# Ledger of designs, part 40: peptides against a protein of PDB entry 3V4O

Target 1, 234 residues: chain A of PDB entry 3V4O
Amino acid sequence: DQPLAKDKVALLIGNMNYREHPKLKAPLVDVYELTNLLRQLDFKVVSLLDLTEYEMRNAVDEFLLLLDKGVYGLLYYAGHGYENFGNSFMVPVDAPNPYRSENCLCVQNILKLMQEKETGLNVFLLDMCRKRNDYDDTIPILDALKVTANIVFGYATCQGAEAFEIQHSGLANGIFMKFLKDRLLEDKKITVLLDEVAEDMGKCHLTKGKQALEIRSSLSEKRALTDPIQGTEY

## One batch from the design tools (peptide; aimed at target 1 D30)

Design b2_p21_7_s3 (made by RFdiffusion4, then SolubleMPNN; from b2_p21_7, 13 letters changed)
Fold by OpenDDE base, seed 5:
Structure b2_p21_7_s3 (fold): chain B 234 residues (1-234), chain A 21 residues (1-21)
Amino acid sequence: as target 1 above (234 residues)
Amino acid sequence: SEQKEIEEEEAAANKRLGLAP
């Protein structure tokens, strides 16, 4: 029996032109490429660049309004970020230096809100640095997440690693997107797909010792980005 | 202020690459 999505919605954010932090270049092309691919998969895609804190929060709010029971939600972020105590933070372009959690958007908080919508699938693709922010000792106190078996995280960097691909100069794909785009349209369980991307990255001489993909998942069903939307024939 | 929020929302809209229908 083919799993069905009630709808498929994606929010893509690429932050490059930071005010108080090093500028990036890769997110522009990566967001563009991913937008085109997800549209081919019949996702409703909102793609935004260089968002301030206010704009990012609004974008997330609007994204959440499109989510409902059984909807597939995908959040992609490329930009500066950090990870403290298991919480991932996306850094807006107007964040101060140093930035703190109050200046950033917590991915796990977004996940909580997605769970409240009873989504069918929650996919987070985070192409950002995952180093600890030593300038922020705040421990976020989040409400307990619901136990759902429909969550997939793809971290384009391992814990403590820098996002090498984001720092790359010129108009080229980041390393993660370079490999992701080759497989994204495949009709495979999303965790299997990402695992294959990870293997491809591991075999490439360009990425050895520089970039890795970490996958965290609770997905217990064979759900794919290619799953048809209910009521639509493919 | 409300005016600032409107301006920021409009700015965000200008940063949109596209919206799939």
Scores: peptide ipSAE 0.130, ipTM 0.690, DockQ to the pose 0.018
OpenDDE base, seeds 1, 2, 3, 4: peptide ipSAE 0.041, 0.097, 0.098, 0.064; ipTM 0.576, 0.673, 0.611, 0.639

Design b2_p21_7_s4 (made by RFdiffusion4, then SolubleMPNN; from b2_p21_7, 13 letters changed)
Fold by OpenDDE base, seed 5:
Structure b2_p21_7_s4 (fold): chain B 234 residues (1-234), chain A 21 residues (1-21)
Amino acid sequence: as target 1 above (234 residues)
Amino acid sequence: KEEEEIKKEEEEADKRLGLAP
């Protein structure tokens, strides 16, 4: 029996025009292309650029309202970020320099809230740096996650490393999206799909030894982004 | 006031690439 989604919802955030941090370029194209691909997969997609802390929190809240039992939830983020003690922090465009956890959105907190919705699948695609922020010594007190066996993290870079943009004369994808977009529509288990993306990144001369995809998952079922929505005949 | 509101609306509109149907 083919697994069915109750619905499919995605929130895509691309932060580029930081006030107190280096500006980025790739998130614009990356969010645009990913939006088009996810729409082809019948996701309900909200795509936002250059969000302040307040706007990011609101966007996440609205995203969570669309989640329910059996819904596939996908969060994509492209921008500045950091990782402390296994917790990923997305940096809003109005974050101070230096930023701290209180200025940022913790992905694991969002995951907790998604689990409360009894989602069918939780996918996080994080195209951000994963370096430790030495200016943030806070240890987030996170509530214990439920054992839902439906979580997939795709980190655009390995732990402690940076995510890169392709530097061309024009607008270009980030490294992660360059490879992800070629496989995203494939009818494969999401972890298998991401593993193939990781292999592509590893074989490419542009990324070999520079950027590696890390996959963390607890997905016990064969779930794919191509899974049909319940009640829809394709 | 109107120019600031228009600018704010334009800035908000420019932030959105797609909305859920």
Scores: peptide ipSAE 0.024, ipTM 0.408, DockQ to the pose 0.015
OpenDDE base, seeds 1, 2, 3, 4: peptide ipSAE 0.028, 0.018, 0.020, 0.033; ipTM 0.543, 0.447, 0.500, 0.584; seeds 1, 3, 4 fail the geometry check

Design b2_p21_8 (made by RFdiffusion4)
Pose (drawn by RFdiffusion4):
Structure b2_p21_8 (pose): chain A 234 residues (1-234), chain P 21 residues (1-21)
Amino acid sequence: as target 1 above (234 residues)
Amino acid sequence: TLETTLEEHYQEFLDSMLQAR
């Protein structure tokens, strides 16, 4: 009755040195911090910075190859992003200005590929803005996803809104990781854990009225990032 | 009027401390 994971795998990407878009600073320290925390939780973690579109697609293919039945899969992205018609896109460092969906990675397409591997848990922590891209002409018409009841999204901000880091950030985490880092080791269902992070973030004066954590979840089973890996000793 | 101006400047200062991703 203790939920188990076949394995725990994560892909973390922090993009900062944009060629044609404002540069960011905090993704480095955000990725460094989550890497340490997830390793403490026995995840196998690939952590990468400043990825071009090509490097991002390759990183996600490698991550998909590590996924199989019953595996917990987690993707964390810190950098520029946007959201059109409910679909979230991650923007690589080589994105032109302006850019369209073909220059970016669609998170929903990644989730579809993860479900094909029959993972036991799918977690997306998207630490990026979610405003429309006016230059993105295209439409989704993506296939409906299977009902796997094991998907959790932790968006650093709401749809049509911005996610933030501290100006001239230096050593400071961005807003989402500032609060996520204090809770991630808790032995609680990931949905509940993210809800506590949403409350902590609500006390932050800098972001009132402009950034709020959004949890979207269909996870029915009580799964946690602290769940033991099957066949190891707990 | 003075109180409203001070509140607007305080909000601008807080917003300037943030960078969008």

Design b2_p21_8_s1 (made by RFdiffusion4, then SolubleMPNN; from b2_p21_8, 14 letters changed)
Fold by OpenDDE base, seed 5:
Structure b2_p21_8_s1 (fold): chain B 234 residues (1-234), chain A 21 residues (1-21)
Amino acid sequence: as target 1 above (234 residues)
Amino acid sequence: EEEEKKRAEEEAERDSLLQAR
């Protein structure tokens, strides 16, 4: 059977202007370019910048409302982040210094909520660092995930490592988006697409040995971002 | 030593072009 999406919805968040943490630059460009690409793929895209904790939670809630059975959901985040005990935390711009899990949004919690919507595909593109936050010793108690076999994580970097953005005089992408944008429109299984992005990153002198993409997936079917929306003709 | 110096310079250049998120 040809893969069909009931709908395709994406939430893109780029946090740059942190109040208590170093400011970033690339998320603006990253979100903008990704927005344009996903729209070409007929995603309904909500793109937001510099969100407080409250705003981020609201954005996620609104995003979840658009999800339903068979819907493809994609969450992209560019900003500060950390990973503790395998859990990914997105840092809002108003997070304190140091921040803790209660100040941040746990991606795995969002995944749990997405699973409840019986989505057709759940893609997380996390363009943030994955270093442990030593100031947070909390082990979050997360609800058990279902076996949905439709989950893909694209981590911009390896476990315990940092993700980078390019420092040019002008506007530039983060490293992850630099390579992702070149392949995003390809009609390939999403994990295959990301694998090719990983290879591109590995071959680039700027990135080799500095940042490497990690793919974590449980995807039992061939699903692509290019999959058509049910009931539509292109 | 010269090769080590060259590698160090290249690494420094790369680091200068990248900011950690």
Scores: peptide ipSAE 0.486, ipTM 0.814, DockQ to the pose 0.813
OpenDDE base, seeds 1, 2, 3, 4: peptide ipSAE 0.482, 0.480, 0.492, 0.482; ipTM 0.816, 0.816, 0.827, 0.817; seeds 2, 3 fail the geometry check

Design b2_p21_8_s3 (made by RFdiffusion4, then SolubleMPNN; from b2_p21_8, 13 letters changed)
Fold by OpenDDE base, seed 1:
Structure b2_p21_8_s3 (fold): chain B 234 residues (1-234), chain A 21 residues (1-21)
Amino acid sequence: as target 1 above (234 residues)
Amino acid sequence: EEEEEEREKRQAEIDSKLQAY
């Protein structure tokens, strides 16, 4: 049987105008491009830019309210971030310098909450650096995740590495989005799609040896972003 | 030497176009 989603919901966050950190350019264009693509895939898309900690937490809470059994959830983030002990932290625009985990949103905590909603698919696309934050000594104790076999992480870069934007003709795009956008509409298992994106990124002379996509998945079923929504005739 | 200089120049050009998050 063709896999069906009860619904498809995406939250896209692009942070660029940081108060205490270097400003970014790519998130503006990247969120816009991804929004348009996901809408073509019949996602309900909430796209937000330059969120404070409070606003980010609220956005995630509202996103979680849209999730339910069998719903496909996608979280995209572009901005400053870090990874400590395998935990990914998204940095709000009002984060202090230096920022700590208490100022940031932990992606793995969001994943836990998504699992509680009994979602059909959980996709995280994280376009941020994955370098360790030496100013954050907090070791988050995460509750054990449920075995749902429906999780996909697409990291724009390798563990401990940086993610980049490329500037061309006055515009900047994230390297990850540059390649992702070319394949996102393909009717393929999401992990296969991301693997192809990884190959495309690896062939580019600009990114070879600088940035590589990492895929982490427990997805045991063939699920695609193109999967139809139940009750919808296409 | 010329190949190495060209490589360095290409790398410098690449680096000039990239900004880390």
Scores: peptide ipSAE 0.367, ipTM 0.739, DockQ to the pose 0.670
OpenDDE base, seeds 2, 3, 4, 5: peptide ipSAE 0.369, 0.363, 0.381, 0.384; ipTM 0.727, 0.729, 0.740, 0.744; seeds 2, 3, 4, 5 fail the geometry check

Design b2_p21_8_s4 (made by RFdiffusion4, then SolubleMPNN; from b2_p21_8, 14 letters changed)
Fold by OpenDDE base, seed 5:
Structure b2_p21_8_s4 (fold): chain B 234 residues (1-234), chain A 21 residues (1-21)
Amino acid sequence: as target 1 above (234 residues)
Amino acid sequence: MEEEEERRREEAERDSLLQAR
């Protein structure tokens, strides 16, 4: 069958003004540009900046309410983060220093909840570091994920590595968004699209050997962000 | 030695242009 989305919904979070951690700059631009691009792709986009833990949890809850069977869900996060034992944690702006898992939002938990909604596609674009947090020894007990074969992770960096943003006197993107934005509108399978982004990033002298895109997917169907919404005239 | 120093300078410059998230 032709790839069709019942709807397309995206939640974009950019955290910059951390209370107890170094401030970031690029998430503002990253979220703004991604918002415009996703809207061109007929996504319903909720874009939020500088969220506390409470606000982030609420945003995710509201996002989940928009998901349903066959809906394409996309979560983008730009900010501080870490990865422990394969679990990705997004750090809210009011997180303590050091932060722990209970202070953060686990992406895999969100994925689980998305699967319960029987989404058509789950895309996670995590523009954060993936270094282990040595101050967090918590082993999260997560329920087993369902076999939905509709999951794509685009990690801005490799496991155990850092993701960067460009230091500029003015507005600048993070490295991941710098390359992603140039290809996001292409009518290609999302994993193919990300692979091309990875190649573009790999050719960049600025980040060669420092940051590389990692794609993790279980996607058994050809799905693209450009896929039409069911019932709409395309 | 000169090549290594140049490499280090280039790396330092690159590092100065990037902030880790």
Scores: peptide ipSAE 0.485, ipTM 0.813, DockQ to the pose 0.862
OpenDDE base, seeds 1, 2, 3, 4: peptide ipSAE 0.477, 0.483, 0.498, 0.490; ipTM 0.812, 0.816, 0.828, 0.822; seeds 2, 3, 4 fail the geometry check

## One batch from the design tools (peptide; aimed at target 1 D30 E162 Q167)

Design b2_p22_1 (made by RFdiffusion4)
Pose (drawn by RFdiffusion4):
Structure b2_p22_1 (pose): chain A 234 residues (1-234), chain P 22 residues (1-22)
Amino acid sequence: as target 1 above (234 residues)
Amino acid sequence: EELQSRYALLGEEYEEYLEEQE
C-alpha cells in the first residue's frame, strides 16, 4: 500500500544566454538547487544549461529513453516560454526574433511520448512565462491524450501571465524555486506539496497580482517524489 | 528588489527594449 516507483528520472533545463531575446540569470541557480534536492530524493538527474533547439530535442530523447513502465518522470524547465491555445512551449537559446512553434518544444508532445512509455508518474514544473506568441500562426489539433490519471503540472505562473526572477539576480533563486525549494523534500503527494508552495508564494509581496503558482493535476494515486524505488530497501 | 520577466519580448517590442537599454 506504499506507492512505489520503478525508477525516478528527471530532466532539468535552464536557459539564460539567449541570442535574440532578453538574457536571464536565475535559471542556473534554480537548476543547481533542484538538481541537489532531487538527488537527495534518489532521482537520476540530467541537468543542462543554455540549450539550443537541437540540444533540447536531444536532451528530451535521452530522457524518454530512461522512461519505462512504472517509472516516475519529471521535467523542469527554467527560461523563456509561451502559451498559445493551452499548449506550452519552451524557447531555446537560438530562437530567432520573432519565432514560431517550429523553433520551440511543445510540452504536450513530450507528455504524449512519456505516456507511451507507461510511466507511473508524469511531473512538469514549468518555470517560464505563459503569454501568447502573436507571431505563432499555427494551430495545435493534437490528439487527445490517454487518461492515465498520473499527470501533475506545476506552472510557476497562470496562463497569459509572466513568471519572474529577481532583477540582476545574482545568487537569488527565481520566484518559483525560492518557494519550491523549501517544500520539495516533504513526504506528501506531489499535488499537495505544490499546493503548499502556492500558498507560500501568495505571501510574496513582489509578485502579488502578477505571478501565482498554477497546479493542474489528474493524479489519482497518492504518489510523492519521496516514494521508494521498488526492490531497494526503505 | 525588482522583478525580471522571463517573457521573450518579440518584434518591435524587443527593439524598443534595446533602445531603452542603450

Design b2_p22_1_s1 (made by RFdiffusion4, then SolubleMPNN; from b2_p22_1, 8 letters changed)
Fold by OpenDDE base, seed 4:
Structure b2_p22_1_s1 (fold): chain B 234 residues (1-234), chain A 22 residues (1-22)
Amino acid sequence: as target 1 above (234 residues)
Amino acid sequence: MKLQSYAPLLGEEYEEYLKKLE
């Protein structure tokens, strides 16, 4: 009855040194901490920082090549971003100001490609803002998604809202990662785990009314990041 | 303890941001 993953693969992207946008600090530490945690969960982790558009697209392509039937795929992104018409866009460090969708990577497009791989689980952890980009008048036309019931979105903030990092004593951590890291190793259904993270974040007085975790999921099975890899002994 | 937003600044907002850094 224990769910099994054929394999577990994660791509972590942290963008902070933007050329034409405010620089960030937390992605460096957040990617590092998440990398260590996911490796403890036997994920094959690729962690990259400060990617250009070209590099981001290549990284995603390589990530997709590692996905196959039954594989758990996790994409984490920390950096600038926006959301138009329900589509999430990750902003490369070399994006112009202002930028448009053609300058950015659409998460939903990545999801579509992951579905084609017949993955066992698709997890997106998006530590970015979700405000509308008024400079982008493009209406994305996405291919219809399949009904796979294996999708989990963990948004660091609500739709139309901002995500924040905390700077203290020269060290910065994103609010999302601050609370996620404390629970990530728990053997719980990923949606339940994220729900607990949401409650923890909700107790933070610094971000009350400013940032709240949003979970969007279609997950019909009790899939956890702790699920063992098929053919392995623990 | 200080909070910094991940919100990108675009157009005029970005220009204003740059001016404040000077």
Scores: peptide ipSAE 0.403, ipTM 0.858, DockQ to the pose 0.817
OpenDDE base, seeds 1, 2, 3, 5: peptide ipSAE 0.388, 0.365, 0.384, 0.388; ipTM 0.853, 0.839, 0.850, 0.851

Design b2_p22_1_s2 (made by RFdiffusion4, then SolubleMPNN; from b2_p22_1, 7 letters changed)
Fold by OpenDDE base, seed 4:
Structure b2_p22_1_s2 (fold): chain B 234 residues (1-234), chain A 22 residues (1-22)
Amino acid sequence: as target 1 above (234 residues)
Amino acid sequence: MELQSYSPLLGEEYEEYLKALE
């Protein structure tokens, strides 16, 4: 009754050097640290930094090609972002100012494509802001999602709020990753793990009332990032 | 120790940001 993954694949994107938006620092370190942790969990990890729209779309396409029935897919994004009508948008480094949804990548669209692959688990860790973009009045029309009960969203912040990085002594670390990295290797259901991260983050005085982790999940099985890959350990 | 927001600045907000950097 131990859940098994057919394979485990992760795409990590960190955008920092924006052309028309404030530059960030933490994604570099955060992507690096998360890469090391996920590799310890036997994930096949592709880590990319400072992607243009074209590059991001290609990276996602390649990521999707690695997904199949029963595969665990994890997408991590650190950078500028926004949320309109419940849809999360990752902002490429070459996005114009102001930008529209057509300039960005919609996470829910990626989820739809992942569902088509019949993945065993879909995890999104979004270290980005979730404020409304008032410069775009377009309403995304998305196809209805399937009921797969294998979806977990870990938002670095709550809806309508901001996510932050801490800059200290020349080093920067995102608030989300600061706490996530301490628990990521734990053998726990992913939603339980994230809940503990949320509690840890909640104790941070720096972001109290400013940033809080939000978990949105539909996960009917006790799936963990530590789950063994089928055919390797058994 | 300082916090940097991941929120993009758009339009006039971005212009104000640029001015503040000068």
Scores: peptide ipSAE 0.351, ipTM 0.828, DockQ to the pose 0.822
OpenDDE base, seeds 1, 2, 3, 5: peptide ipSAE 0.344, 0.338, 0.341, 0.346; ipTM 0.829, 0.826, 0.823, 0.827

Design b2_p22_1_s3 (made by RFdiffusion4, then SolubleMPNN; from b2_p22_1, 8 letters changed)
Fold by OpenDDE base, seed 4:
Structure b2_p22_1_s3 (fold): chain B 234 residues (1-234), chain A 22 residues (1-22)
Amino acid sequence: as target 1 above (234 residues)
Amino acid sequence: MELQSYSPLLGKEYEEYLKKLE
């Protein structure tokens, strides 16, 4: 009855030192903290910082190679981003100003590729803004997604809204990670876990009315990040 | 305590941002 993962693999990307965009601070700490937490959950974690477009694409390719039938795949991104026509775009550090979709990585394209691997669970944690990029009206043509009922999106903010980091005492933390880290190890269905994170974040007076967690999911099974790996001890 | 937006600044907005840093 306990759901099992064939394996658990995570790719964490934190982009901060942008060449043609404002620099960020929190992704460094957030990636570090999330790495430690996911490793406690027996994820195989690859954590990378300040990736160019080329490096990001390569990282995603390598990540996909680790995915297979029944594998839990988790992609975390912290950095600049935007959303056009329901598609989320992660911005590499070497992206031009202004940038176009061709300069960025589309999350939905990654999802499509993950589905082809017949993964057991696809989790996207996107700590980025979701405002529209008015400098590019290109509508990406995406292949039709399969109905796999194993997809969870945790957006740090609502559609069309911004995500923030808090700088305090020389350290900066993303608002999303600030609350996510407190619950990530809980043995709960991932959507339930994120819902609780949303409530916690909603109590933050600093971001009230400015940033709110959005959960978009199609998850028909009680899958949790704590699910044991098949063939291992319970 | 200050908030920093993850929103990229593009075009003229970015230029204005750069001017403020000078």
Scores: peptide ipSAE 0.357, ipTM 0.834, DockQ to the pose 0.810
OpenDDE base, seeds 1, 2, 3, 5: peptide ipSAE 0.353, 0.343, 0.344, 0.338; ipTM 0.831, 0.829, 0.826, 0.825

Design b2_p22_1_s4 (made by RFdiffusion4, then SolubleMPNN; from b2_p22_1, 11 letters changed)
Fold by OpenDDE base, seed 5:
Structure b2_p22_1_s4 (fold): chain B 234 residues (1-234), chain A 22 residues (1-22)
Amino acid sequence: as target 1 above (234 residues)
Amino acid sequence: MKLQSYSPLLGKELEEYLKKLK
């Protein structure tokens, strides 16, 4: 039967005005539009822009407080980032140049904490670069993840590649959000939804050869962002 | 740098957090 969410909570972070790194513009619009869409899906949405390391860590901590058994948790990040050894790192606006893991937030660490909350669904939408950071030689010691079969990663770009903004407008979406926003409200399993987004990106002449969506999931149930919240279903 | 939010729908805990930032 149709899965139910105990609640739906989303944390959206868009970092643009970096102190020691190139400034971005798309996260502003992307966070705004995604906020509106997720609210239509009855998510409790916290949307924050230009967070320092301290602020990001606090935001994540507060986000985790809203998670509980059966809750759908969604983390969206748009900004600078990197990936080392399969671990994704979000870069705060006050990160030094070059940045290292101790300056950044590891997504997989957040996932582990979400698993401890026994969430019903964990969705990560990461609109950031995934190139290796050659200035970071550290190997993070991460605890093994539990087998929860409720994890979905939507990487805006493929491994080792970059995520891009649309440059012809000061208020344009990033490439990922440009396509995601058209599908997000569809009542489909989240992995199916993202797969369709990937296809849309692949068909677009603006995206071909530049950016490709990667989906990594372990989802054994037909969970959708449109799933009703317990107590509100008819 | 001060947090910039888009009028989030917050739980109690998060609401309290944001109030502290003001």
Scores: peptide ipSAE 0.054, ipTM 0.404, DockQ to the pose 0.022
OpenDDE base, seeds 1, 2, 3, 4: peptide ipSAE 0.034, 0.089, 0.029, 0.135; ipTM 0.437, 0.464, 0.429, 0.513; seeds 2, 4 fail the geometry check

Design b2_p22_2 (made by RFdiffusion4)
Pose (drawn by RFdiffusion4):
Parts: sequence; structure tokens; C-alpha cells
Structure b2_p22_2 (pose): chain A 234 residues (1-234), chain P 22 residues (1-22)
Amino acid sequence: as target 1 above (234 residues)
Amino acid sequence: EEELEEAEEELKEALDSMLQAR
């Protein structure tokens, strides 16, 4: 009755040095922090910075190869992003200005590939803005996903809104990680854990009225990032 | 009252300037 994971795998991407878009600073420290915390939770973590589109597609293919039945899969992205018609896109460092969906990675397509591997848990922590891209002409018409009841999204901000880091950030985490890092080791269902992070963030004066954590979840089983890996000793 | 409203607007601008969007 203790939920178990076949394995725990994560892919973390922090993009900062944009060629044609404002540069960011905090993704480095955000990725460094989440890598340490997830390693403490026995995840196998691949952590990468400043990825071009090509490198981002390769990184996600490698991550998909590590996924199999019952595996907990987690993706964290910190950098520029956008959201058109409910679909979230991650923007690589080589994105032109303006850019369209073909220059970016669609998170929903990644989730579809993860479900094909029959993972036991799918977690997306998207630490990026979610405003429309006016230059993105295209439409989704993506296939409906299977009902796997094991998907959790932790968006650093709401749809049509911005996610933030501290100006000239230096050593400071961005807003989402500032609050996520204090809770991530808790032995609670990931949905509940993210809800506590949403409450902590609500006390932050800098972001009132402009950034709020959004949890979207269909996870029915009580799964946590602290769940033991099957066949190891707990 | 007018000076308090202007001070509140200036404080809000200063706080917003401390943030960078991702």
C-alpha cells in the first residue's frame, strides 16, 4: 500500500543566454538547487543549461529513453516560454525574433511521448511566462491524451501571466524555486506539496497580482517524489 | 490624499522594477 516507483528520472533545463531575447540569470541557480534536492530524493537527474533547439530536442529524447512502465518522470524548465491556446512552449536560446511554434518545444507533445512509455507519474514544473505569442500563426489540433490519471503540472505562473526572478539576480533563486526549494523534500503527495508552495508564494509581496503558482493535476493515486524505488530497501 | 496616492504609485513602480520576467 506504499506507492512505489519503478525508477525516478528527471530532466532539468535552464536557459539564460538568449541570442535574440532578454537574457536571464536565475535559471542557473534554480537548476543547481533542484538538481541537489532531486538527487537527495534518489532521482537520476540530467541537468543542462543554455540549450539550443537542437540540444533541447536531443535532451528530451534521452530523457524519454530512460522512461519505462511505472517510472516517475519529471521535467523542470526555467527560461523563456509562452502559451497559445492552452499549449505551453519552451523557447531555446537560439530562437529567432520573432519566433513561432516550430522553433520551440511543445510540452504537451512531450507528455504524449511519456504516456507511451506507461510511466507511473508525470510531473512538469514550468518556470516560465505563459503569455501569447502573437507571431505564432499555427493551431494545435493535437490528439487527445489518454486518461492515465497520473499527471501533475506545477506552473510558476497562471495562463496569460509572467513568471519572475529578481532583477540583477546574482545568487537569488527565481520566485518559483525560492518557495519550491523549502518544501520539495516533504513526504506528501506531489499535488499537496505544490499546493503548500502556492500558499507560501502568496505571501510574497513582490509578486502579488502578477505571479501565482498554478497546479493542474489528474493524479489520483497518492504519489510523492519521496516514494521508494521498487526493490530497494526502505 | 493626492500626495499619498502618488507615493503609493511610486512604491509600486519601484517594487515592479525589482522583477525580471522569464

Design b2_p22_2_s1 (made by RFdiffusion4, then SolubleMPNN; from b2_p22_2, 10 letters changed)
Fold by OpenDDE base, seed 3:
Structure b2_p22_2_s1 (fold): chain B 234 residues (1-234), chain A 22 residues (1-22)
Amino acid sequence: as target 1 above (234 residues)
Amino acid sequence: EEEEERRRREEEAARDSLLQAR
C-alpha cells in the first residue's frame, strides 16, 4: 500500500557569515535550490540564513510545533559543524572560537524531541563537516531514543571527514547538494534515493578520497519524499 | 620518478584549491 503523510514540513538552515570562523558561500545556493525542490514535493518549507544560537533554537522550536502524528519532518543544515562521540553539532554564526557543545545545537537532541511527536518520517540532511572538535571534550547527557523505525540520516561526508563546497567565482553548490538536487524528485524510498546520490557523488574526481556520502537509517517502511499527503488527490 | 611525483603533487594541490571545507 502507498504510504501517506499527514503533512510534510521542512526546516532549512544555511549558515555562511560567521563572526569568528571562515565565511562560506554555497549554503545560500544550496538552501535556495532545495527549497524549490521540496516545495514541488508539497513540503511546507521554512528557509533561514545566518542564524545566531538564539535564532536557531527558536527556529527548531517552531519547527517542532509543526510536527504531529504521521507528519513527515525534514531538517537540512548547511554550515560549519562537527561530530563528537556520535553526536552531531550545528554551529551558529555567533559561535565563539573555539566553539563548544554549549554554543551549538545537538542534532540527536532534536531527534529525541521529534520522536515525541510520533512523526511518520524523520529525515536529517547534514551538509557539514563531521570532524572531531578537539577543543570540546564534553559528552552531552541525552535521553534515550525510542524505537520508532522512521529515521534517516543523510550525511554529506563520512565520520571524521570534511564536507566541501566548490570554490567558484560564480554561483556553486556544495558537493552534496550538487548531486542530491538531481535525484530529489524521484519516487523512491528515501534510503534508495540517497544511495543513488552516493554513487553519483562517488564518481566526482574532485572529491575522491576526501568526501563520501553516508546513510544511516532505521526505516522499516517504504517511505519516500514523494508520498502523498492524506486527504489530497494526486 | 621524481618528475611523476612532482606532477602528482601539483595535480593534488590544484584539486585541493578548488574545495572549501565546511
Scores: peptide ipSAE 0.500, ipTM 0.835, DockQ to the pose 0.870; fails the geometry check
OpenDDE base, seeds 1, 2, 4, 5: peptide ipSAE 0.478, 0.483, 0.486, 0.484; ipTM 0.813, 0.824, 0.825, 0.817; seeds 1, 2, 4, 5 fail the geometry check

